# Peptides against a protein of PDB entry 6JX3, part 9

Target 1, 85 residues: chain A of PDB entry 6JX3
Amino acid sequence: AEFRLRPEISVAQTDYGMVLLDGRSGEYWQLNDTAALIVQRLLDGHSPADVAQFLTSEYEVERTDAERDIAALVTSLKENGMALP

## One batch from the design tools (peptide; made by RFdiffusion4, then SolubleMPNN)

Design b2_p20_5_s3
Fold by OpenDDE base, seed 3:
Structure b2_p20_5_s3 (fold): chain B 85 residues (1-85), chain A 20 residues (1-20)
Amino acid sequence: as target 1 above (85 residues)
Amino acid sequence: KKPYVRPSITRLPSSVKVEF
């Protein structure tokens, strides 16, 4: 399924990295560099498998760890109301 | 390869306002 942000979520690029705003609750969420990279690639249409392959090719991380971290991030984004189910 | 840092998200305090 396609990764997609909820319609009430806005994205900003700041000096401190990517920030998401929930326009209904007013909550701000800051993503670290890795999370921002993952989200950007998912929004660009890459699959979680694509992102895992990218991470293992560029960073000191094993495939299983990359897959776990991507899945955990996606789950967090959905549970905190930033991404659609 | 570059050092890897696990992805994280952090809710900012309500006093923080970011320009969008």
Scores: peptide ipSAE 0.700, ipTM 0.902, DockQ to the pose 0.884
Fold by OpenDDE base, seed 2:
Structure b2_p20_5_s3 (fold): chain B 85 residues (1-85), chain A 20 residues (1-20)
Amino acid sequence: as target 1 above (85 residues)
Amino acid sequence: KKPYVRPSITRLPSSVKVEF
């Protein structure tokens, strides 16, 4: 399934990293560099598997850990109302 | 390869405003 942000979510690139604003609740969420990278690649159409491969090629992380971390992030984004189910 | 930091999201305090 395609990863998409909810329509009410705005994205800002700041010196502190990617920030998401929920236009309905007014809540701000800051992503660390890894989370921002994952989100950016998913939004570009890469699958979680693609992102995991990218992470393992660029960073000191095992495939299983990368997959788990991606899945957990996606779940968090959906549960916190930032990404579409 | 670069050091890996697990992804995280942090809810910012309501007093923080970011320009979009």
Scores: peptide ipSAE 0.700, ipTM 0.902, DockQ to the pose 0.895
Fold by OpenDDE base, seed 4:
Structure b2_p20_5_s3 (fold): chain B 85 residues (1-85), chain A 20 residues (1-20)
Amino acid sequence: as target 1 above (85 residues)
Amino acid sequence: KKPYVRPSITRLPSSVKVEF
């Protein structure tokens, strides 16, 4: 289904990269450039497959590794309360 | 193609304040 952040999560672009704030807990999470890129594309409506294709076209990464990394990131975002199930 | 860095998320310490 559609990738979505939880309603209490705010997004900011900072000098250090993309940061997510949980408005309820006050916790901040910093995403590195790759994670930010993946999240941005998913939020724009691209599928994980779309994102994997993008990564393999732009970066020195194999498709299988890209797919694994995307899935792992999504899982982490859900488990840490940033993304909706 | 650009060098690839695996995605990562890092919880920042409570002392960090970011303007949103």
Scores: peptide ipSAE 0.701, ipTM 0.902, DockQ to the pose 0.900
Fold by OpenDDE base, seed 1:
Structure b2_p20_5_s3 (fold): chain B 85 residues (1-85), chain A 20 residues (1-20)
Amino acid sequence: as target 1 above (85 residues)
Amino acid sequence: KKPYVRPSITRLPSSVKVEF
């Protein structure tokens, strides 16, 4: 399944990092640098596998850990109403 | 390679407003 944000979600780059706004609820969500990187790459059309490969090439993380972290983030984004199921 | 920090999301307080 392709990763997409819900249409009511806005994205901003701030001094605090990447922030998502739910235009309906008014809730703000701040992403840390790793989460922002993952989301940006997914939105650019990269697969979770692509993102995992990128993370392992750039950061001190094992492939399996990267994959689990990506999956957990995607799940959180969906469950909190930021990403489409 | 760079140090790895697990991804995280944090809900900001309702009093916080960010310009988009």
Scores: peptide ipSAE 0.700, ipTM 0.902, DockQ to the pose 0.883

Design b2_p20_5_s4
Fold by OpenDDE base, seed 4:
Structure b2_p20_5_s4 (fold): chain B 85 residues (1-85), chain A 20 residues (1-20)
Amino acid sequence: as target 1 above (85 residues)
Amino acid sequence: KKPYVRPRITRLPASVRVDF
């Protein structure tokens, strides 16, 4: 399924990194560089597998660790109301 | 290859305001 942010979520680029705003709750969430990179690629239509391949090619990370980290991030984004199920 | 940092999301304090 396509990764999408919930409609009430706004995205901003700041000096501190990517920030997500929940327009209903007023909550702000900061993403570190890796999380922002993953989210951006997923929003661009890349699959988690695509993102894992990208991470292993660019960073000192093993495929299994990359896949786990991506899955955990996606789960967190969904559970915290930022991404659609 | 670059050093890898695990992805992290952090809820910001209510006092923090960001312009969108």
Scores: peptide ipSAE 0.700, ipTM 0.902, DockQ to the pose 0.905; fails the geometry check
Fold by OpenDDE base, seed 3:
Structure b2_p20_5_s4 (fold): chain B 85 residues (1-85), chain A 20 residues (1-20)
Amino acid sequence: as target 1 above (85 residues)
Amino acid sequence: KKPYVRPRITRLPASVRVDF
């Protein structure tokens, strides 16, 4: 399934990284550089597999670790109301 | 290859205001 943010979520770029705002609750979430990179690529239409391949090509990370980290991030974004199921 | 840092999301305190 396609990765999408919930309609009430806004994205901002700050000097401290990507921030997501829930327009209903007023909650702010800050993403570190890796999380922001993953989210940006997913929103651009890359699959989690594509993102894992990108991470392993650019960073000192094993494929299985990259896949786990992507999956965990996506789960967190869904559970915290930022991404659609 | 670059050093890898695991992805992290952090809920900001309610006092924080960010311009969008």
Scores: peptide ipSAE 0.700, ipTM 0.903, DockQ to the pose 0.885
Fold by OpenDDE base, seed 1:
Structure b2_p20_5_s4 (fold): chain B 85 residues (1-85), chain A 20 residues (1-20)
Amino acid sequence: as target 1 above (85 residues)
Amino acid sequence: KKPYVRPRITRLPASVRVDF
């Protein structure tokens, strides 16, 4: 399924990384560089498998670990109200 | 290849305000 942010979520690029604002709750969430990179690629239409391939090609990470970390991040984004289910 | 850092999200304190 397509990865999408909830409509109430705003995105800002800061000197300290990507920040997401929930316009309804007023909550701010900061993403580290890896999380921001994953989110950006997913929003661009890449699948989690595509992102895992990208991570293993660019970073010192095994495919299984990359897949696990991507899945965990997506789950967190959905559970914390940033991404659509 | 670059060193890998696990993805992390952090809820910021209510006192933090970022310009959008």
Scores: peptide ipSAE 0.701, ipTM 0.903, DockQ to the pose 0.885
Fold by OpenDDE base, seed 2:
Structure b2_p20_5_s4 (fold): chain B 85 residues (1-85), chain A 20 residues (1-20)
Amino acid sequence: as target 1 above (85 residues)
Amino acid sequence: KKPYVRPRITRLPASVRVDF
């Protein structure tokens, strides 16, 4: 399924990295560089598998770890109300 | 290959505000 942010979520690119704002709750979330990269690629239409391949190609990470990290991030984004289920 | 840092999201305290 397509990865999408919830409509109430705003995105800002800052000197601190990617920041997400929940317009309803007022909560702010900061993403580190890896999380931001993953989110950007998912929003661009790449699958988690695509992102995992990208990570293993560019970074010192094993495929299994990349897949786990992507899945965990997606879960966190959904659970914290940033991404659509 | 570049060093890998695991993805992290951090909830910012209410005192922090970012311009959007």
Scores: peptide ipSAE 0.699, ipTM 0.903, DockQ to the pose 0.894

Design b2_p20_8_s2 (from b2_p20_8, 11 letters changed)
Fold by OpenDDE base, seed 3:
Structure b2_p20_8_s2 (fold): chain B 85 residues (1-85), chain A 20 residues (1-20)
Amino acid sequence: as target 1 above (85 residues)
Amino acid sequence: MDEFAARLGRIEVRRLRRRP
């Protein structure tokens, strides 16, 4: 399934990195560089598998760990109302 | 991993080191 943010969520680039903002609640979360990279690539239409391959090529991380990190982030974003199911 | 530090806080996944 395509990764999509909920319609009330916007992305802002700040001097401190990527931030996700909820336009209804005013809540926001700053992403660290790894989380931002994952979200950016998913929003660009890359699959979780593509993102895992990218992470393993660019960083000292094993495939299984990259896949777990992506899955965990996606789950958290969905559960916290930032991404669509 | 707990990616959420708090509301209005930080989403954090494992810090990755770049390959040399």
Scores: peptide ipSAE 0.165, ipTM 0.649, DockQ to the pose 0.407
Fold by OpenDDE base, seed 5:
Structure b2_p20_8_s2 (fold): chain B 85 residues (1-85), chain A 20 residues (1-20)
Amino acid sequence: as target 1 above (85 residues)
Amino acid sequence: MDEFAARLGRIEVRRLRRRP
């Protein structure tokens, strides 16, 4: 299934990195650079497998660690009401 | 402002809430 943010969630770039803003609650989430990169590539239509391959090619990270980080982030974004299930 | 920071390995998501 395609990774999508909930309709009420907006993406903003700040001097401190990517922020996800809930336009209804006013709650916002700051992402570190790794989390932001994953979200950007998923929103651009890359699969989790594509993103894991990209991370292992561009950064000093093991494939299994990249896969776990992506899965954990996607789960967290869904559970916290930022991404659609 | 209430904040919750979640660290999962190399990823970090920090939730911020404005106080009313």
Scores: peptide ipSAE 0.234, ipTM 0.692, DockQ to the pose 0.081
Fold by OpenDDE base, seed 1:
Structure b2_p20_8_s2 (fold): chain B 85 residues (1-85), chain A 20 residues (1-20)
Amino acid sequence: as target 1 above (85 residues)
Amino acid sequence: MDEFAARLGRIEVRRLRRRP
């Protein structure tokens, strides 16, 4: 399934990194660089498997850890109303 | 690179407070 942000979510770049803003609730979240990288690649149309491969190539991280981090992030973004189910 | 990513290579999402 395609990863998509909800229509009310805006992406901003700040001095602290990527921020997601909910235009309806006014809530916003700061992503660390790893989370931002995952979100960017998913939004660009890469699969979670592609992103996991990318992370293991760029960082000293095991494939299983990358897959878990991606899955946890996607779940969190959906549960917090940032991403579409 | 933020401090958390540099140290752990893990993900972090922080809920921020709006200024009143």
Scores: peptide ipSAE 0.199, ipTM 0.644, DockQ to the pose 0.077
Fold by OpenDDE base, seed 2:
Structure b2_p20_8_s2 (fold): chain B 85 residues (1-85), chain A 20 residues (1-20)
Amino acid sequence: as target 1 above (85 residues)
Amino acid sequence: MDEFAARLGRIEVRRLRRRP
């Protein structure tokens, strides 16, 4: 399924990195560079497998760790009301 | 930018180091 943010969530690029802002609640989350990169690629239409391959190619991370981090992030974004189910 | 750990609820995502 396509990864999408909820309509009320906006992305802001700040001097401190990517921020996700809920326009209804006013809550926001700062993402580190790794999380931001994952979100950006998922939003661009890359699969979790594509993102894992990218991470293992560019960074010192094992495939299984990359896959786990991506899955955990996606789950968290959905559970915290930032991404669509 | 300093090492930053993002917390999304109970999930913490750490910055990864680039391969040389």
Scores: peptide ipSAE 0.157, ipTM 0.659, DockQ to the pose 0.306

## One batch from the design tools (peptide; made by RFdiffusion4, then SolubleMPNN)

Design b2_p21_1_s1 (from b2_p21_1 with K2R K6R S13T V17L R18K)
Fold by OpenDDE base, seed 4:
Structure b2_p21_1_s1 (fold): chain B 85 residues (1-85), chain A 21 residues (1-21)
Amino acid sequence: as target 1 above (85 residues)
Amino acid sequence: KRPYVRPSITRLTDPALKAAF
């Protein structure tokens, strides 16, 4: 399924990095550079597999680790109300 | 290839940051 943010989520670039704000609850989360990169690529329509390939080509990470990290991030974003299920 | 840092999200409580939205 397509990765999408929930409609109430706003995205901003700050001195702290990429931030996601829930306009209803007021919760907001800072993403580190890797998380921001993953989210941006997913929002652009890349699959998790595409993102894993990108990470392994650009960074010192093994494919299995990249895939696990992407999956964990996506799960976290969904469970914390930032991404649609 | 460059060093890899695992993805991370952190819940924030900084009022100034919240006000930036």
Scores: peptide ipSAE 0.647, ipTM 0.895, DockQ to the pose 0.918
Fold by OpenDDE base, seed 1:
Structure b2_p21_1_s1 (fold): chain B 85 residues (1-85), chain A 21 residues (1-21)
Amino acid sequence: as target 1 above (85 residues)
Amino acid sequence: KRPYVRPSITRLTDPALKAAF
């Protein structure tokens, strides 16, 4: 299914990286560069498989590890109220 | 290929840190 942020989530680009703000709870979440890259590509419509391919082509990471890390990030974003189920 | 850093998210709980954004 399509990866989407919850409507109450705002995206901000800061000097410290990507930040997601929950406009209802007031919680801020900082993403490191890799997480931000993954989120950006998912929001652009790339599948997790596409993102894994991108990561393995650009970074020193094995496909299996990339897939695991993407899945874990997506799960975290959903569980912490940033992404839609 | 460049070094890989695993993705991470961090909740900012310090009001001073939140104010920086």
Scores: peptide ipSAE 0.647, ipTM 0.895, DockQ to the pose 0.719
Fold by OpenDDE base, seed 5:
Structure b2_p21_1_s1 (fold): chain B 85 residues (1-85), chain A 21 residues (1-21)
Amino acid sequence: as target 1 above (85 residues)
Amino acid sequence: KRPYVRPSITRLTDPALKAAF
């Protein structure tokens, strides 16, 4: 259940935001502030449910929307080869 | 509460950003 990046993925903070780079394929992706926040909290050991609770407490978002957005982001990160299944 | 922006990821093509790693 632990969210983890693939071992070939590097993380960097840039002037444009958080970036993930696959050191083997050369693909890299920029995360907006919300995506970066979600990823950082997941990597810190928080569950998706924890993150959803955090988002609804701090931002103008409903729980269902937060949960859907977190799930969609996690799916994208896995499908694009950044996160482990 | 703060305004909410949905999470997004964008594939980058700027070689300067790749070179920063």
Scores: peptide ipSAE 0.647, ipTM 0.895, DockQ to the pose 0.910
Fold by OpenDDE base, seed 2:
Structure b2_p21_1_s1 (fold): chain B 85 residues (1-85), chain A 21 residues (1-21)
Amino acid sequence: as target 1 above (85 residues)
Amino acid sequence: KRPYVRPSITRLTDPALKAAF
């Protein structure tokens, strides 16, 4: 399924890095560089598998670890109301 | 290959950042 942010979520590039703000609740989160990269690629239409391949190609990470980290991030984004289920 | 840092999200409490939106 397509990864999408909830419509009430705003994205900003700040001195803190990528920040996601829920316009309804006022809650917001800073993403580190890796999380921002993953989110950007997912929003561009790449699958988690695509992103994992990208990470293993560019960074010192094993495929299994990349897949787990992507899945955990996606779950966190959904659980915290940033991404659509 | 570049060093890998695991992805993380951090809930922010700085009101100044919210004001930027």
Scores: peptide ipSAE 0.647, ipTM 0.895, DockQ to the pose 0.905

Design b2_p21_1_s2 (from b2_p21_1 with K6R S13T V17L R18K)
Fold by OpenDDE base, seed 4:
Parts: sequence; C-alpha cells; structure tokens
Structure b2_p21_1_s2 (fold): chain B 85 residues (1-85), chain A 21 residues (1-21)
Amino acid sequence: as target 1 above (85 residues)
Amino acid sequence: KKPYVRPSITRLTDPALKAAF
C-alpha cells in the first residue's frame, strides 16, 4: 500500500525542520532532515526500496542500514498515529 | 557522498511550534 499521512495530520516547515501536527490530539513531532527526506519521497510515491537506493547513492550509508532505518521510521510514524496503516 | 544521519522523530511540547499550524 502507498504511504499516506492520516487526514488529521498537518505538515509545516519550521526553523526546527519539518513538523507533523495531529489536529485532533494536539501532538506534534519534529522530523530531522533525513526523516523529512524519507517522508517526502514516500509521499511522492517512491517505494521504500526507491528511497533506500536514493539514500545509498547520496549518503554514506549501507543499503541494509538504509532499509532498516526507513522501515523503522515508517513503523514509528504508523504507531504514533501519523501515517495510515 | 554526504555524511549520513539516521532518521529521527521527536515529540514537541513548545507552544510556539504548535501555533505555527
């Protein structure tokens, strides 16, 4: 399934980086640059595999580490109510 | 290639950030 944010989640760019706000609970989360990059690419329709390839091409990271980091981020976003399951 | 920083999310409590939405 495609990666999607929950409808109640708003996105803002701040001095602290990308922030996601849950309009219902009032919880909000800061994403670091890497997390923001991953989320942006996933929202654009890239697969986790696509994102991993991108990361390994641009950054000093091994493919296995990139894949694990992407998966962990996606899981966290889902578990914390930001992304749809 | 650029140095890699692992992705992270951090829950915020600063009202000023909430007000940005």
Scores: peptide ipSAE 0.648, ipTM 0.895, DockQ to the pose 0.940
Fold by OpenDDE base, seed 2:
Structure b2_p21_1_s2 (fold): chain B 85 residues (1-85), chain A 21 residues (1-21)
Amino acid sequence: as target 1 above (85 residues)
Amino acid sequence: KKPYVRPSITRLTDPALKAAF
């Protein structure tokens, strides 16, 4: 399924990195560079598998680790109200 | 290949950052 942010979530590129703000609750989160990269690619329409392939091609990470990390991030974003289920 | 850092998210508490929106 398509990865999407919830409509109330705003994205800002700041000196702190990518920040996601919930316009309703006021909660906001900083993403590190890897998380931001993953989110950007997912929002561009790449599948988690695509992103994993990208990570393994560009970074010193094994495929299974990349897949796990992507899945964990997506789950976290959904559970914390930033991404649609 | 570049060094890999695991993805992370951190809940922010600095109210000054909210002003960026």
Scores: peptide ipSAE 0.649, ipTM 0.895, DockQ to the pose 0.924
Fold by OpenDDE base, seed 1:
Structure b2_p21_1_s2 (fold): chain B 85 residues (1-85), chain A 21 residues (1-21)
Amino acid sequence: as target 1 above (85 residues)
Amino acid sequence: KKPYVRPSITRLTDPALKAAF
């Protein structure tokens, strides 16, 4: 399934990194550099598998760990109301 | 290859950050 942000979510680049704001609830979250990179690639249409390949090519991480971390992030974004299920 | 840091999200409470939107 395609990764999408909920329509009420706004994205901003700040001095603290990428921030996601829920325009309805007022809740907002900071993403670290890795999370921001993953989200950006998913929003660009890359699959989780694509992102995992990218991470393993650029960073000191094994494929299995990358896949797990991507899945955990996506789950968190969905559970916290930032991404559509 | 670059050092790897696991992805993380952090709930913000700083009102100054909300001004960015």
Scores: peptide ipSAE 0.649, ipTM 0.894, DockQ to the pose 0.947
Fold by OpenDDE base, seed 5:
Structure b2_p21_1_s2 (fold): chain B 85 residues (1-85), chain A 21 residues (1-21)
Amino acid sequence: as target 1 above (85 residues)
Amino acid sequence: KKPYVRPSITRLTDPALKAAF
């Protein structure tokens, strides 16, 4: 399934990283560089598997760890109301 | 390969950042 942000979520790039704002609740979150990279690639249409492959090719991380981290991030984004289920 | 930092998200409370939207 396609990774998508909820329609009420706005994206901003700040000097300190990517920020996601819920225009309805007023809650907003900062993503670190790795989280932002993952989100950007998912929004560009890459699958979690694609992103895991990318991470292992560019960074000192094992495939299993990359997959777990991507899954945990996606879950967090959904549970905190930023991404569609 | 580059050093890996695990992904993280942090809820913000700075109204100045909210106002930037």
Scores: peptide ipSAE 0.649, ipTM 0.895, DockQ to the pose 0.909

Design b2_p21_5_s2 (from b2_p21_5, 6 letters changed)
Fold by OpenDDE base, seed 1:
Structure b2_p21_5_s2 (fold): chain B 85 residues (1-85), chain A 21 residues (1-21)
Amino acid sequence: as target 1 above (85 residues)
Amino acid sequence: MVKRPYVPGSGPAGLRRLGRL
């Protein structure tokens, strides 16, 4: 399924990194560089499998670990109301 | 190519709630 942010979520690039802001609640989250990269690629239309392949090519991470971390991030984004289910 | 260190994040998978505006 397509990965999408909820319509109330704004993305900002700040001096502290990528930030997701909920325009309704006012809650906001900082993403570290790896999480930001994952989100950006998912939003660009890459599948989790594509992103895992990318991570293993660019970073010191095994495929299984990359897949787990992507899944965990997507779950967290959905559970915290940032991504659509 | 030298691969970069991988940091998935402290906290829930690289997300850190900063607060509320």
Scores: peptide ipSAE 0.333, ipTM 0.795, DockQ to the pose 0.744
Fold by OpenDDE base, seed 2:
Structure b2_p21_5_s2 (fold): chain B 85 residues (1-85), chain A 21 residues (1-21)
Amino acid sequence: as target 1 above (85 residues)
Amino acid sequence: MVKRPYVPGSGPAGLRRLGRL
């Protein structure tokens, strides 16, 4: 399934990192650099597997840990109403 | 090739709730 943000979510790039703003609730969340990178690549159409491969190539992380972190982030984004199910 | 430090996040999945506008 394609990863997509909900239509009410806006993305802002700040000097402190990526921020996701819910235009309905007013809730906003900051992503750290790794989370922002994951989200950006998913939004660009890369699969979680592609993102995991990218992370292991660029960062000091093992594949299984990268996969777990991606899955956890996607779950959190969905549960917090930022990403479509 | 030097790989960068990996920081998945302090907080759930690298997310930090900042507040409500």
Scores: peptide ipSAE 0.315, ipTM 0.794, DockQ to the pose 0.747
Fold by OpenDDE base, seed 4:
Structure b2_p21_5_s2 (fold): chain B 85 residues (1-85), chain A 21 residues (1-21)
Amino acid sequence: as target 1 above (85 residues)
Amino acid sequence: MVKRPYVPGSGPAGLRRLGRL
């Protein structure tokens, strides 16, 4: 399934990096550089598998670790009401 | 190919709650 943010979520680039703002609750979350890259790639239509391959090619990370981190991030984004299920 | 350092996050899976407006 396609990764999508909820309609109430805004994306901003700030002095702290990439930030997601929930326009209803007012809660906002910072993504580190790796998490921001993952979200950007997913929003561009890449699959988690595509992103894992990209991470292992560009960064000092093993495939299994990249896959786990992507899955954990996606889960966290869904659980915190930022991404659609 | 020179690979960059991998930083999984300063919070759960690279996500950190900053606050509420």
Scores: peptide ipSAE 0.330, ipTM 0.798, DockQ to the pose 0.740
Fold by OpenDDE base, seed 5:
Structure b2_p21_5_s2 (fold): chain B 85 residues (1-85), chain A 21 residues (1-21)
Amino acid sequence: as target 1 above (85 residues)
Amino acid sequence: MVKRPYVPGSGPAGLRRLGRL
């Protein structure tokens, strides 16, 4: 299934990085540069496998670590109510 | 092609809760 944010989530670019705001709860979260890039690519319609390939091609990271980071981030975004299941 | 450094950041899975508005 396509990765999507919940409709109540707003995305902002701040001086400190990408921020996600829940318009219902008021909770807001900062993404580090790697997480922001992963989210941006997923929202653009790239698969987790596409993103892992991109990370290993562009960054000093092993495939296994890239896959783990993507999976952990997606899980966290769903559990914190930012992404649709 | 020179690969960039990979920095996982300070939060779990790259997320950091900032607070509530």
Scores: peptide ipSAE 0.333, ipTM 0.797, DockQ to the pose 0.705

Design b2_p21_5_s3 (from b2_p21_5 with K1M A9P S12P L17R)
Fold by OpenDDE base, seed 4:
Structure b2_p21_5_s3 (fold): chain B 85 residues (1-85), chain A 21 residues (1-21)
Amino acid sequence: as target 1 above (85 residues)
Amino acid sequence: MVKKPYVPPSGPAGLRRLGTL
């Protein structure tokens, strides 16, 4: 399944990092650099598995941990109304 | 290849609610 943001969500790049804004509720969320990187790659069409491989090649993280972290982020984005189910 | 330190992307450190505009 393709990762997509909900249509009411806007992405902004700020001095403090990536921010997601819900245009309906006005709620906004800040992503750290790792989360922003994951979201960017998912939006570019990479699978979670692709992203996990990328993370383990570039960062001091084990594959299993990367996979769990990506899944947790995606779940949070869906639960907070930012990503489509 | 020298790998970079890893900061987790989830939890309050990775995804922080800033407020409502």
Scores: peptide ipSAE 0.648, ipTM 0.911, DockQ to the pose 0.955
Fold by OpenDDE base, seed 3:
Structure b2_p21_5_s3 (fold): chain B 85 residues (1-85), chain A 21 residues (1-21)
Amino acid sequence: as target 1 above (85 residues)
Amino acid sequence: MVKKPYVPPSGPAGLRRLGTL
């Protein structure tokens, strides 16, 4: 299914990286560079498989690890109320 | 092309709660 943020979530680019803000609760979260890259590509319409292929081509990471890390991030974003289920 | 060092996106280092506005 398509990766989407919840409607109350805003994305901001700061000097310290990507930040996600919940406009209802006021909670905000900072993503590290890898997490931000993954989120950006998913929001652009790439599949998790596409992102895994990209990561293994650009970074010193094995395919299985990339796939697991993407899945874990997506799960965290959903559990913390940032991404739609 | 030389591959870049990989930093995982997972855990509190990848997704860090900063607070509440």
Scores: peptide ipSAE 0.653, ipTM 0.914, DockQ to the pose 0.934
Fold by OpenDDE base, seed 1:
Structure b2_p21_5_s3 (fold): chain B 85 residues (1-85), chain A 21 residues (1-21)
Amino acid sequence: as target 1 above (85 residues)
Amino acid sequence: MVKKPYVPPSGPAGLRRLGTL
């Protein structure tokens, strides 16, 4: 299924990086550069496999590690109420 | 092209709850 944020979540760029804001609860989260990059590409319609390929081409990371890290981030975003299941 | 150092997207550094507005 396509990766999507929940409708109440807003994305903002700050001096400190990407921030996700829940417009209903008021909770907000900051993403580091790698997490922000992954989220941006997933929201643009790239698959986790696409993102893993991108990460291994640009960064010093192995494919298996990139895939695991992407999956872990997606799980966290869903569990913390930012992404749709 | 030289690959960049990798910082994982996971853990407190990757996704940090800042508070509530």
Scores: peptide ipSAE 0.652, ipTM 0.914, DockQ to the pose 0.926
Fold by OpenDDE base, seed 2:
Structure b2_p21_5_s3 (fold): chain B 85 residues (1-85), chain A 21 residues (1-21)
Amino acid sequence: as target 1 above (85 residues)
Amino acid sequence: MVKKPYVPPSGPAGLRRLGTL
């Protein structure tokens, strides 16, 4: 399934990294560099598997861990109202 | 190519609620 942010979510690129702002509630979240990278690639249409492959090629992480971490992030983004289910 | 240190994207460091504007 396609990863998409909810329409009320705005993305801000700051000196401290990516921030997601809910324009309705006003709640906002800061992503670390890895999370921001994952979100950017998912929004570009890459699958979680694609992203996992990318992470293992660039970073000191095993495939299984990368996949778990991506899934956990996606779940959090959905549960916190930032990404569409 | 030297792989970079990995910082997980999840947990309080990866996704941190800053507050409400």
Scores: peptide ipSAE 0.648, ipTM 0.913, DockQ to the pose 0.942

